# Peptides against a protein of PDB entry 3J47, part 6

Target 1, 121 residues: chain A of PDB entry 3J47
Amino acid sequence: IRLTNQLKSLKGLQSKLKDVVEYLDKVINKELPINHTILGKLQDVFNLLPNLGTPDDDEIDVENHDRINISNNLQKALTVKTNDELMVIYISNLVRSIIAFDDLIENKIQNKKIQEQRVKD
Target 2, 69 residues: chain B of PDB entry 3J47
Amino acid sequence: YEEKEESNLAATKSMVKIAEQYSKRIEEEKELTEEELKTRYVGRQDPKKHLSETADETLENNIVSVLTA

## One batch from the design tools (peptide; made by RFdiffusion4, then SolubleMPNN)

Design b1_p20_6_s4
Fold by OpenDDE base, seed 3:
Structure b1_p20_6_s4 (fold): chain B 121 residues (1-121), chain C 69 residues (1-69), chain A 20 residues (1-20)
Amino acid sequence: as target 1 above (121 residues)
Amino acid sequence: as target 2 above (69 residues)
Amino acid sequence: DELLKELQELLELLKRLLEN
């Protein structure tokens, strides 16, 4: 369910972006008048997007915590953060599995002791 | 689309919260392990059960975190 | 005895994981 919803949202965003690009191309070609309302909203979206810096410029330490944004550098930083979070989750799951296994072993030991006691009685 | 976006945002916030609570969950897991260890020494089943339950809860929270990531 | 040893090893692994 969650993954399907995320995929649907991403597809919707992709479709909207495609429509915007097509609209911009038509405006550039003077085929359609500039819709100021759409352009204003698009500008707002671009202003919220981390600057798509040119691929060549170095280590901009932009601590931009917001995971979604399109820039390769931001994507890299977000990928690192995501990897760290996944690692923490993995370690936590491993710990829980170990604890659960420990409990199972203890239960087996107790069961064995009970069986041994029953044989002695 | 909007419902899914809201769900994803909630999931992201949950991940941040999970990261913050991770240290606390580790400590809770340790406490459970100590309780289980104490149960081995005392021979009482109840502390062992409590440790197992807390470990399971910790595991479930991690699984939810993975599913949210 | 072997099962007890395995349990102890698991507990030790858990302790190490919690320390990290």
Scores: peptide ipSAE 0.382, ipTM 0.832, DockQ to the pose 0.007; fails the geometry check
Fold by OpenDDE base, seed 2:
Structure b1_p20_6_s4 (fold): chain B 121 residues (1-121), chain C 69 residues (1-69), chain A 20 residues (1-20)
Amino acid sequence: as target 1 above (121 residues)
Amino acid sequence: as target 2 above (69 residues)
Amino acid sequence: DELLKELQELLELLKRLLEN
């Protein structure tokens, strides 16, 4: 269920991003006027995205190609961070499983000792 | 979609908190293991049970954290 | 005695995992 919901959300996000790209291309080509509502929503999405390296306020007229690369690098950094977090969670779960197993073995040893005492009585 | 976006935002915020708490959880797990070791030496069932319960709780919290991440 | 040894080995593995 959760994985399916994540996939659905990712697909929805991908579709929305595609729509935004198509809209931006139409605006660049002067086929459509700038829709302020769409631009505002896009800005809100970017603001909700962790500020992947605010380039400092310098007016770098970096050509559109470099912006795509920066966005990709930032997405990659977020993916790496997510992978690291998942790895940490995995290790933590493994450690907990080992502790639980250790406790189980200890309980088994205690139960065996109790049985041996009952046989001696 | 909106409900899932809100859930993802909450999850991301939870991940940051989980990362900060992860070191603490590891230390708590170590303490539990040490308490189990001590309980093995003392031969008292109660401290060992408490350690096991705390380890299980720590595991559950990590699973919830992974699921939320 | 053998079960106790296995538990000690598991505990040592856990310690190594926590140290890494």
Scores: peptide ipSAE 0.359, ipTM 0.824, DockQ to the pose 0.007; fails the geometry check
Fold by OpenDDE base, seed 1:
Structure b1_p20_6_s4 (fold): chain B 121 residues (1-121), chain C 69 residues (1-69), chain A 20 residues (1-20)
Amino acid sequence: as target 1 above (121 residues)
Amino acid sequence: as target 2 above (69 residues)
Amino acid sequence: DELLKELQELLELLKRLLEN
């Protein structure tokens, strides 16, 4: 039962990751704006993943403890790595948004200058 | 188990490489923004547009790279 | 003048994000 639940959770996470990838592709293609809430929820899911791999305090013999610790360490490492990747994505998206805004401001300034020149003529 | 560990290690190394590439791309974007600002002061419109476009492309590539990882 | 100020503020925000 627990193993099946873990597998189901992993499948759910995999599906969510796929959805995030699809969302990010849409943002790249300018089809959708960046949704910070989606990214925050993804981060929350990753932060919860280490807790899904904590074996409950049931009597698992010492030999299995090392394997479980290795698995937990691997999951933690994967979680940290994924968190770092998500952070990079967030920063990249923010930077892109700022650049786009800077361009808009510049365009607006140029338009104002053109209008002022037309009024003087 | 060993094959899975090897695959995870390879994936981890790939992600580290992607993070390094991302850091480099962020720096490239910053340089582009500075050039745009300088070009604005000089009154050269064309260089600013080119810089903005290059920054956008760099960010797009970073996002795609992270999504592929 | 106000638009130039807004652009400068955005650039400063970008710089801070890159420094973090």
Scores: peptide ipSAE 0.379, ipTM 0.828, DockQ to the pose 0.011; fails the geometry check
Fold by OpenDDE base, seed 4:
Order: sequence, then C-alpha cells, then structure tokens
Structure b1_p20_6_s4 (fold): chain B 121 residues (1-121), chain C 69 residues (1-69), chain A 20 residues (1-20)
Amino acid sequence: as target 1 above (121 residues)
Amino acid sequence: as target 2 above (69 residues)
Amino acid sequence: DELLKELQELLELLKRLLEN
C-alpha cells in the first residue's frame, strides 16, 4: 500500500512535471501567458521533490534526458523558490524568537527592579 | 495520482499563503517591536505584555508555518 | 544591569533583522 501510493505519487508528479514542462514550453513560445498558480504548484511539487527517489539507473533514452533536464531545471527553480519561502519562514521564526527573548529579558529586568525596590523600602 | 496532485496543489497554495502570512507576520513583528518600545517608554506593564504576547503569537504562527512547510 | 544590556542587545539585533 505505502509503496504503491509512493509510486502513484511519483507517477503523478512525473505527469504533473510533464504538464508543467509543456506549459513552460508554451510560455516560452509565447503561446500562453505565465500562470503564477501553475508555477506555485510546480514549486510545491519541486519542494516535495527531495522525495524524487533516485531515478533507477535504467535506459535513459537521450530524448528523455533533455526532457528530464528541463524538468530538473524547473524542479531546481522550484526548489530555489521553495528555499526562498523556507528562508522567509526561518527569518520570521528567528525574529519571533528574538522578540520572545526580548520580552523575557524585559520581564526579568522588571522583576529584578521590583525586588530591588522592595529591599530599599 | 489526482488526489496527490490535489494535495500537492493544496500544499503549494498553503506555502504561498504561508509566504504571505510570513510577510504579514514580519509586519506584525515590526508593529510588536514598536509596541514594545512604546511600552518600555510608557512604563506600563500592560503594553509590554501585549507586545510580548503578540510576538509570541507571531513566533507560533511562524513555527506552524515552518512545520506545515 | 547585565540583563538590561542583554535586552538592549537583543532589541538591537531585532532592529537589524527588521532592517534587512
């Protein structure tokens, strides 16, 4: 079941990648405008591509290699975009952490000041 | 295949939304920092606490975004 | 005093991060 689902997912991804390549070719040929939604989906697929299992070593027909290279380049571009998104998320988390630490430090400082004031009274 | 494509599409849309949310969170974080600064100047514990809480919420949202990413 | 300094440093780091 799990392997079958993975294989199905891989085939689906492959089909989707093929569709994206076809779409990109149409865009390159100015037959269609760039659809950002498709690009976004492709990016998500590409970010999920770390799950692109090593293509088994079998007969990579040369024609498939160029298609695979275009797919890989698109996947790479998608990975880059995903990496950028991940980077943004990382930065946001870092900023939130810094704010939380700042608040913690401030709370500690306030507590210390309150204690010092109580000792003086 | 179609279900997984739909799931990937949903995930991608979620990531785009996360990016937008992240941008918004950055802005919210800036606002929180300003509120914290204001709270420090006003010496009222309440605004500072509010800023801290909002920063924490922003952090939590970012963490959730990373986890969903 | 040290805690106050640490807070100030953290705040400055946050400011720098927001500026980038």
Scores: peptide ipSAE 0.367, ipTM 0.832, DockQ to the pose 0.008

## One batch from the design tools (peptide; made by RFdiffusion4, then SolubleMPNN)

Design b1_p21_2_s4
Fold by OpenDDE base, seed 1:
Structure b1_p21_2_s4 (fold): chain B 121 residues (1-121), chain C 69 residues (1-69), chain A 21 residues (1-21)
Amino acid sequence: as target 1 above (121 residues)
Amino acid sequence: as target 2 above (69 residues)
Amino acid sequence: MSLSLKELLERIKKVEELLKK
């Protein structure tokens, strides 16, 4: 359910971006007037998205944790953080798998002892 | 779209809470493994079962965390 | 600050490229 909702949102965003590009191409070709309301909302969205394009190193506040592939510099810091988080998740899943395997071995040993006891009785 | 955005925000908040609980879950898992090792040596069945159940609960919580990430 | 129409188009294209990966 959750992954399906994420995929649906991404597809909706992709469709909306395509519509905006097509609209902008028509405006450049002087076929349609600029919809200032759509452009303003899109600008607001991109202003809330960390700046993809300015190489000025100084005040990239590392704080905003949003996991979507936001542009290269924030993406590099977020990629490192995401990699660390994925590594922790992987290690924990591995540890749980080891514990579950140890329990299976113990259960098998116990079952074998019970069978050996039944053959002696 | 808005309902999905709300779901993603709730998921992100849940992930932060899960990260805090994660360290505690790893400690609980270690305690269980040590108790199971002791129980294998002593031949006592009951502590091993409790350890296995807590390890399974810990595993389920990580799977939910991965699906939430 | 209002982004130029050109800068907006470039930002949109970058987001579209990210969505294709």
Scores: peptide ipSAE 0.445, ipTM 0.829, DockQ to the pose 0.051
Fold by OpenDDE base, seed 2:
Structure b1_p21_2_s4 (fold): chain B 121 residues (1-121), chain C 69 residues (1-69), chain A 21 residues (1-21)
Amino acid sequence: as target 1 above (121 residues)
Amino acid sequence: as target 2 above (69 residues)
Amino acid sequence: MSLSLKELLERIKKVEELLKK
């Protein structure tokens, strides 16, 4: 369910982005007037997005290192962090699977003992 | 779209909390395994079932965390 | 800060490229 929701959100963002590009192309071609409200909202969205464009500003604000899906240079550092976090989650899942298997084995042993007692009676 | 965006944002906030909870979850999983070991000695089925359920919940939360990372 | 229309378009194109990967 969550992955499907993420994919749907990403697809929605992609469609919206395409609509914005098409709108901007029409504005450049003077076919449509610039909607300042749409541009303002888009600017706000891109201001919340880490700077995709400039490799040169060494102000890696260390604070934004935590967010998985953001822009290439920040994204490279974030990709490393995401990989580390995914590794931790993978190990956690493995440990929990081992615990669940241990419980299953114990339950099976108990069920076998109960069955052996019922055959002796 | 908005509901999924909100779910992804909640998931991302949960991931930061998951890093802290991860250490705690490992400790809780260890306690669960120790309680299972103790339950093997005590022969009580109910504590063992509760341990298994808590382990499964911890797995699901970790899987959800991976899916949100 | 108000981004230039050109800078906005460039940012949009880069997000589109990221979404295609």
Scores: peptide ipSAE 0.454, ipTM 0.839, DockQ to the pose 0.051; fails the geometry check
Fold by OpenDDE base, seed 3:
Structure b1_p21_2_s4 (fold): chain B 121 residues (1-121), chain C 69 residues (1-69), chain A 21 residues (1-21)
Amino acid sequence: as target 1 above (121 residues)
Amino acid sequence: as target 2 above (69 residues)
Amino acid sequence: MSLSLKELLERIKKVEELLKK
């Protein structure tokens, strides 16, 4: 359910971005007037997004704490942070699996002892 | 879209909280393993079962964290 | 600050590229 909702939001954002690009291309080609209201809202969204440095600008500006899908340089730093968090979750799952196996082994040992007692009686 | 975005934001906030609680969950898991070890020595089945249940709850919480990531 | 139309387009294209990954 959660993953499906995230995917739907991402698809909605992708469609909206495509519509904006198509609109901007038409404005550049002088086929349509600039919609100042849409452009203003889009500028506000991009002002909230960390500056997507040009692909040649290696400057990792470390400023934004929020794990939101923002800009390649921030995305690289966020990718590292996400990888570290996934590693922690993986280790946690391993530890829990080990504990569950230890319990299973102990249960098998107990069951074997009970069977050995029943064969001696 | 908005409901799903809100759900994702809630999930992300939950992930941050899970990361903070992760160290505590590992400690709780260790305490349970120690109780299981103690139960092996005492021969009482009940503390061992409780340890197994808390280890399982800890596993479920990690799986939910992975699904939220 | 008002972004130039060109800079806005570049930012949009980068967000679209991120969404394609």
Scores: peptide ipSAE 0.445, ipTM 0.828, DockQ to the pose 0.051
Fold by OpenDDE base, seed 4:
Structure b1_p21_2_s4 (fold): chain B 121 residues (1-121), chain C 69 residues (1-69), chain A 21 residues (1-21)
Amino acid sequence: as target 1 above (121 residues)
Amino acid sequence: as target 2 above (69 residues)
Amino acid sequence: MSLSLKELLERIKKVEELLKK
């Protein structure tokens, strides 16, 4: 369910972004008036997006380390954090798999003992 | 879209919480493994079953966490 | 501060490119 919602949000964002590009192209071509409301919302979205690379500001804003999902340059720093988190999740899954495997082995050993006892009776 | 964005934001917040819970889950998993080891010695099936169920639930929660990440 | 329409378009395109990955 959660992944499906994320995928749908991403698709919705992609569609909206496409509509904006098409709208902006039409505005540049003077075919349509600028929808100020859509532009305002887009500007708000982009202002919430970390600087997508003006090449000149080497200021790796150290303070935004905690907010995982904002735009490309921050996304590189966030990708490192996400990789670390994914690694932690991977290790957790591995450990859980080991525990489940240990229980499976024990159940198999018990079942084997029960079968051996039934053959002796 | 907004409901899903809110769900994704909640998922992202859950990931941060999962990182904190992960350290705790590793400790809980160690305790479970130690309790299984102890239960193997005590010969009682019930604690082992409970440990297995808790390990499985822990696995499911990690899988959901990975899928949310 | 209002970004220029051109800068907004460029930022949008970059988000689209990220979304395709």
Scores: peptide ipSAE 0.470, ipTM 0.843, DockQ to the pose 0.097; fails the geometry check

## One batch from the design tools (peptide; made by RFdiffusion4, then SolubleMPNN)

Design b1_p23_3_s2
Fold by OpenDDE base, seed 4:
Structure b1_p23_3_s2 (fold): chain B 121 residues (1-121), chain C 69 residues (1-69), chain A 23 residues (1-23)
Amino acid sequence: as target 1 above (121 residues)
Amino acid sequence: as target 2 above (69 residues)
Amino acid sequence: KEKEIQELQKAVEQLKELVEQLQ
């Protein structure tokens, strides 16, 4: 459920961004006048949207190296923290899987012992 | 779309908290494994079951963290 | 059966080592 909601949000954002690009292209081509209100909202969206623009290598804000990857450009520096968090999650999942396997094996052993006792009775 | 964006933002904030809680979850998993070991020696199923359940809860929480990442 | 118990004990030990590496 959560993943599906995130995917829908991302798709909605992608559609809006496409509409903006199409609008900007029309303005560049002088087909439409620059609507300052739309540009202001776009700037607000770009300021609130972690820079989804081309990863110019220069905006790797080093200070956020330890935070979860919300956005692709900040995502390079945040990728380290996100990779660390994903690694921690991966290791935890692995550990839990091992514990679950251990429990399964022990349950199997106990079930065999119970069956052997029932055959002796 | 907006509701899901808000949910995704909340999930991202939760992810930071999950990193802090992760260490605690690892400790809970260790406690379960010790109880399972003790249960093997005692031959009692109950401590082993409790360990398995806590390990499963820890795994589920980590999976939710991955799904929110 | 004894081998299966030993394998389970080994898996538990590997889990402990992984948790120790995460601390």
Scores: peptide ipSAE 0.451, ipTM 0.857, DockQ to the pose 0.008; fails the geometry check
Fold by OpenDDE base, seed 3:
Structure b1_p23_3_s2 (fold): chain B 121 residues (1-121), chain C 69 residues (1-69), chain A 23 residues (1-23)
Amino acid sequence: as target 1 above (121 residues)
Amino acid sequence: as target 2 above (69 residues)
Amino acid sequence: KEKEIQELQKAVEQLKELVEQLQ
């Protein structure tokens, strides 16, 4: 359910972005008048978009850490962090699987010992 | 769309909480491993079983975290 | 069987080290 909702939101955003691009192209071609309200909202979206352009080294504002979804360069750094988190989760799952396996082996050994004792009695 | 965004924000907050819970789960897993070690020495099934169950619960929570990520 | 128990103990120790690295 959650993944489906995220995918639906992403698809909705993609569709809106496509509609905006198509609208901008029509405005550039003078086919449609500029809708100032849409442009204002688009400017707000662009101001909220981390600068996709030149990697000027300096202020990787920590505040954009939450906005993983929007910008590819910040997405790279955040993808690395997400990858590290996924690795940690993977390692933890392996660890738990090993512990569970160890317990299964111990239980199997105990069960065999109990069976061997029952055969001796 | 907003409902999904809210769900995604909740998932992100859950990831941060999962990181904290992960550290705690690692400690619980260590305690579990120590109890298993103790249970290997004592030969009593019950502490080993409880340790195994706690490890499994910890594993399940990590799997759910991965599936949520 | 005894070797298997020792391997299991070693796996638990490796797990403990991994947890320590995460902390």
Scores: peptide ipSAE 0.441, ipTM 0.851, DockQ to the pose 0.009; fails the geometry check
Fold by OpenDDE base, seed 2:
Structure b1_p23_3_s2 (fold): chain B 121 residues (1-121), chain C 69 residues (1-69), chain A 23 residues (1-23)
Amino acid sequence: as target 1 above (121 residues)
Amino acid sequence: as target 2 above (69 residues)
Amino acid sequence: KEKEIQELQKAVEQLKELVEQLQ
């Protein structure tokens, strides 16, 4: 469910970005006037997008380092963080799978002992 | 879309908390495995079942965490 | 069955090592 919602959000964002690009192309071609409201919202989105480009601003907001899907240079650092988080989750899942497997083996051993006892009786 | 973005943001904040909780969950999972090992020696089925269920819950939470990342 | 238990114990040990590598 959560992944499906994230994928739907990402697809919605992609569609909206495509619509913005198409709008910008129409504005560049002078087919449509610049919609200042859409452009302002896009600028707000770009300003909320972590700065991809300038290495010089020391305020790498450490809080944004956790959100891997953020834009290219910061997106690289964030991608590394997401990879680390995914790795942790993968390892956690592996650990849980091993524990569940241990329990399954124990249950199988117990069931076998119960069956062997029933055959002896 | 915005509701899902907000949910994704909340999920990401939850992921940082999940990373901390992950270390704790790994420890809880180890305790469960030790209890299962102890239960193999003691022959008590109930602690092993509880260990298995907690391990499964830990797996599900990790899967949900991965899916939320 | 005893071999299967030993394999499971080995898997648990490998998992512990992996968790230790993540710390």
Scores: peptide ipSAE 0.459, ipTM 0.862, DockQ to the pose 0.009; fails the geometry check
Fold by OpenDDE base, seed 5:
Structure b1_p23_3_s2 (fold): chain B 121 residues (1-121), chain C 69 residues (1-69), chain A 23 residues (1-23)
Amino acid sequence: as target 1 above (121 residues)
Amino acid sequence: as target 2 above (69 residues)
Amino acid sequence: KEKEIQELQKAVEQLKELVEQLQ
């Protein structure tokens, strides 16, 4: 359910971005007037998005390299952090699975002992 | 779309909280494994069951954390 | 049965080692 909702949100954003690009192309070609309300909302979205395109500001603080896949360099750094986080999650799940398996084996052994006692009585 | 965005934002905030709790959960899992080991040596059924239940809860929390990441 | 218990104990030990590596 959660993953499906995230995917739906991402698809909705992608569709909206495509519509804006198509609109901008029509405005550049003088086919349609500029919709100021849509542009304002888009500008707000761009201001919230980390600068995807300016390569020149050198002070990409190395510390932010460990966060999420938003922009290619930051995204590469964030990919490393996401990979580390996924690795931790994977190991944690593995550990829990082993513990749960251990408990299942123990429960099975106990059940077998109880059955053996019942057959002896 | 908005509901999913809110859910994703809540998930991201939960992920930060999970990262903080992760260290604690690892320690809880370790304690559970130690108690299970002790319970195997002592042969008392009740502590072992409690350890198993807590390990399962720890596993569930990690799965939820993975689903939230 | 006894072998199964030993395998379970080994799995628990492996889990402890993994938790230690994560710390």
Scores: peptide ipSAE 0.452, ipTM 0.847, DockQ to the pose 0.009; fails the geometry check

Design b1_p23_7_s1
Fold by OpenDDE base, seed 3:
Structure b1_p23_7_s1 (fold): chain B 121 residues (1-121), chain C 69 residues (1-69), chain A 23 residues (1-23)
Amino acid sequence: as target 1 above (121 residues)
Amino acid sequence: as target 2 above (69 residues)
Amino acid sequence: TLQKLKELLEKAKKLLEEIEKKR
C-alpha cells in the first residue's frame, strides 16, 4: 500500500512537470499566452529546488535535507546520509536476528536436555 | 497525491524518530540480553521467553524502518 | 554451540554500542 502511494505521487508529479514543460515550450513558441498564476507557482517550486547546476556555492542549505527526491548534488550528499542510515538499520537487524537465533538455539538445547532426562527416567 | 505526500513526510519524520528510538531499542535489546544471561543462570524459561519476544519486536520495528526507507 | 552463541551475542552487543557511539 505505502509503496504504491509513493509511486502514484511520483507519477502525478512527473505528469505535472511534463505538462509544465509543454506549456513553457508553447509560450516560447508564442502559441499560448503566459499563465501568470501557473508560472508563479512554478517559480515558487523552482526556488524551493536546490540549484542543480553549480558545484561552487558553499551554501548547502541543511534545511533541504528532508527532500531526498530533489536534484543531483544535494541528492548525492543526501544519498550518502541515507546510505549510512540504511547501514545502521541493517546492522541493527543483524544484531536482533543474532539475539533471536541465540535464544532459539538455547531453547533447542534445553528441550534436548529435557528429552534426554525423560529417556533416563 | 497530497495524502501520499503527507504519508511520506510522516514516514520521514518517523525515520528521524526511529533513529532516536533506535538508540532506545539498542538499550532495550541490551537489557533483553542481560535478562537472557540472568535467565541462563536461573534456569527459568519465562524471563528468557520475554527477552526473546522483545528482541523479535525490536527486529520487526527495524524491518518496518527498512521498508519505510 | 552455546559458547559460540554467547560469542555472537557479545559481538552483537559490541556492534550496538559502536552504533550508539556514532550517533
Scores: peptide ipSAE 0.432, ipTM 0.847, DockQ to the pose 0.008
Fold by OpenDDE base, seed 4:
Structure b1_p23_7_s1 (fold): chain B 121 residues (1-121), chain C 69 residues (1-69), chain A 23 residues (1-23)
Amino acid sequence: as target 1 above (121 residues)
Amino acid sequence: as target 2 above (69 residues)
Amino acid sequence: TLQKLKELLEKAKKLLEEIEKKR
């Protein structure tokens, strides 16, 4: 359920970004006047949206260690953080799986002992 | 879309909290493993069960963290 | 079976220690 909601949010954001790009292209082509209100909302979205739009600008380093989803340049540093967090979560899941397997094996051994005792009685 | 953006923002805030909770969850998992070891030596079923349950809860919380990540 | 379980438990403990060391 949560993943589906995130995917739907991402799709909505992608659609909005596409509409913005189409609007900006029309403004550049002088087909539409610069709607300052849309541009202001877009600037607010771009200020609130960490730089999602330009893959090409090489600007460096902000160490924010704790949050998985911050976009492209910050997303590289955050992708490292997200990768580290995902790695930690993956290792913890492995550890828990190992513990659950340990318990399963022990329960199986105990059940076998109980069955062997019941056959002797 | 707004409800999902709010959910994603809440998820992102939850991820920072998950990193802190993760250290605590690792400790809970360690306690479970120690109780299981003790239960193997003592032959008592109950401490092992409690250890397994806490490990499973810790696992579920980590899976929810991965799914929120 | 019991030996393999012990080995898995030791691997889990080592992984936990490595996670704690990286934090």
Scores: peptide ipSAE 0.441, ipTM 0.857, DockQ to the pose 0.009; fails the geometry check
Fold by OpenDDE base, seed 2:
Structure b1_p23_7_s1 (fold): chain B 121 residues (1-121), chain C 69 residues (1-69), chain A 23 residues (1-23)
Amino acid sequence: as target 1 above (121 residues)
Amino acid sequence: as target 2 above (69 residues)
Amino acid sequence: TLQKLKELLEKAKKLLEEIEKKR
């Protein structure tokens, strides 16, 4: 369910981006007047998109660290962060699996002891 | 679309919180493992069961976190 | 078997601590 929702969101974003590109192409070709409202919303989206371009502005606003997937350099840093988080989750799952195996082994030992007692009675 | 984006943003914020909670969950898993170890020595089945249940809940939460990431 | 499982648990804990140190 969750992955399907993410995939649907990404597909919706892709469709919107395509519609924007088609709109921009029509504006460039003078087929449609510049819709300032759509451009303003796009500019707002681009301003919310982590800037891909300039390595020199040290003001990487720390606030946008949470959006893993959009901008190549910042997207690389975010992809690395995501990969690190996934590794942590993987190791956690491994630890929990080990604990669950300990309990299973103990339960098996107890069950064997109970069976051995029943055979002696 | 917006509802899913909001859900994905909430999921991502939950992942950061899960990363902080992860260190706490590791400590909880350690405590549980110690309780299991103690329960092996004390022969009390109830603490071991509670440890196993908490380890399983922790596993499920990590699996959900992986599926969210 | 239980000793090996304890060793695996300790390895997993160490890996978690190493990840926490890198964050």
Scores: peptide ipSAE 0.445, ipTM 0.855, DockQ to the pose 0.009; fails the geometry check
Fold by OpenDDE base, seed 1:
Structure b1_p23_7_s1 (fold): chain B 121 residues (1-121), chain C 69 residues (1-69), chain A 23 residues (1-23)
Amino acid sequence: as target 1 above (121 residues)
Amino acid sequence: as target 2 above (69 residues)
Amino acid sequence: TLQKLKELLEKAKKLLEEIEKKR
């Protein structure tokens, strides 16, 4: 359920972004008048989006390292954080698997001892 | 869209909390392993079962965390 | 079997220590 909702949001964002690009292309071609309200909301979104458009400023603001939300330069730092989280989860699963194997082996040893006792009785 | 964005934000906050809980879960797994060691010495079956159950719960929570990431 | 279990447990402990060092 949760993954499906995240995927649906991402698809909705992708569709909206495509519609925006298509609208901007039509405005550049003078086929449609600039809708100021849509443009204002897009500007607000772009201002809330950490600078996607300037490849030049190497100032990785180190302070936002901890939050998984929003777009491309932040997306690199967020990708690193997500990778670290995935690594932690992977190792946790490995540790749990080892503990479960430990329990299984001990259960097998106990079962063997019980069988050996039953054969002696 | 907003409900799903809120759900994703809640997911992300839950992931940060999961990273903190992960450190605690590692310690819980270690305590369980110590209880297994104690059970091996004491010969009582019950502490071992409790350890196995808690290890399984710790694994399920990690899988849910991976699926949420 | 028990030796293999011990080796797996030692590998798990080593991995946990490596995670703790990276945090």
Scores: peptide ipSAE 0.412, ipTM 0.849, DockQ to the pose 0.009

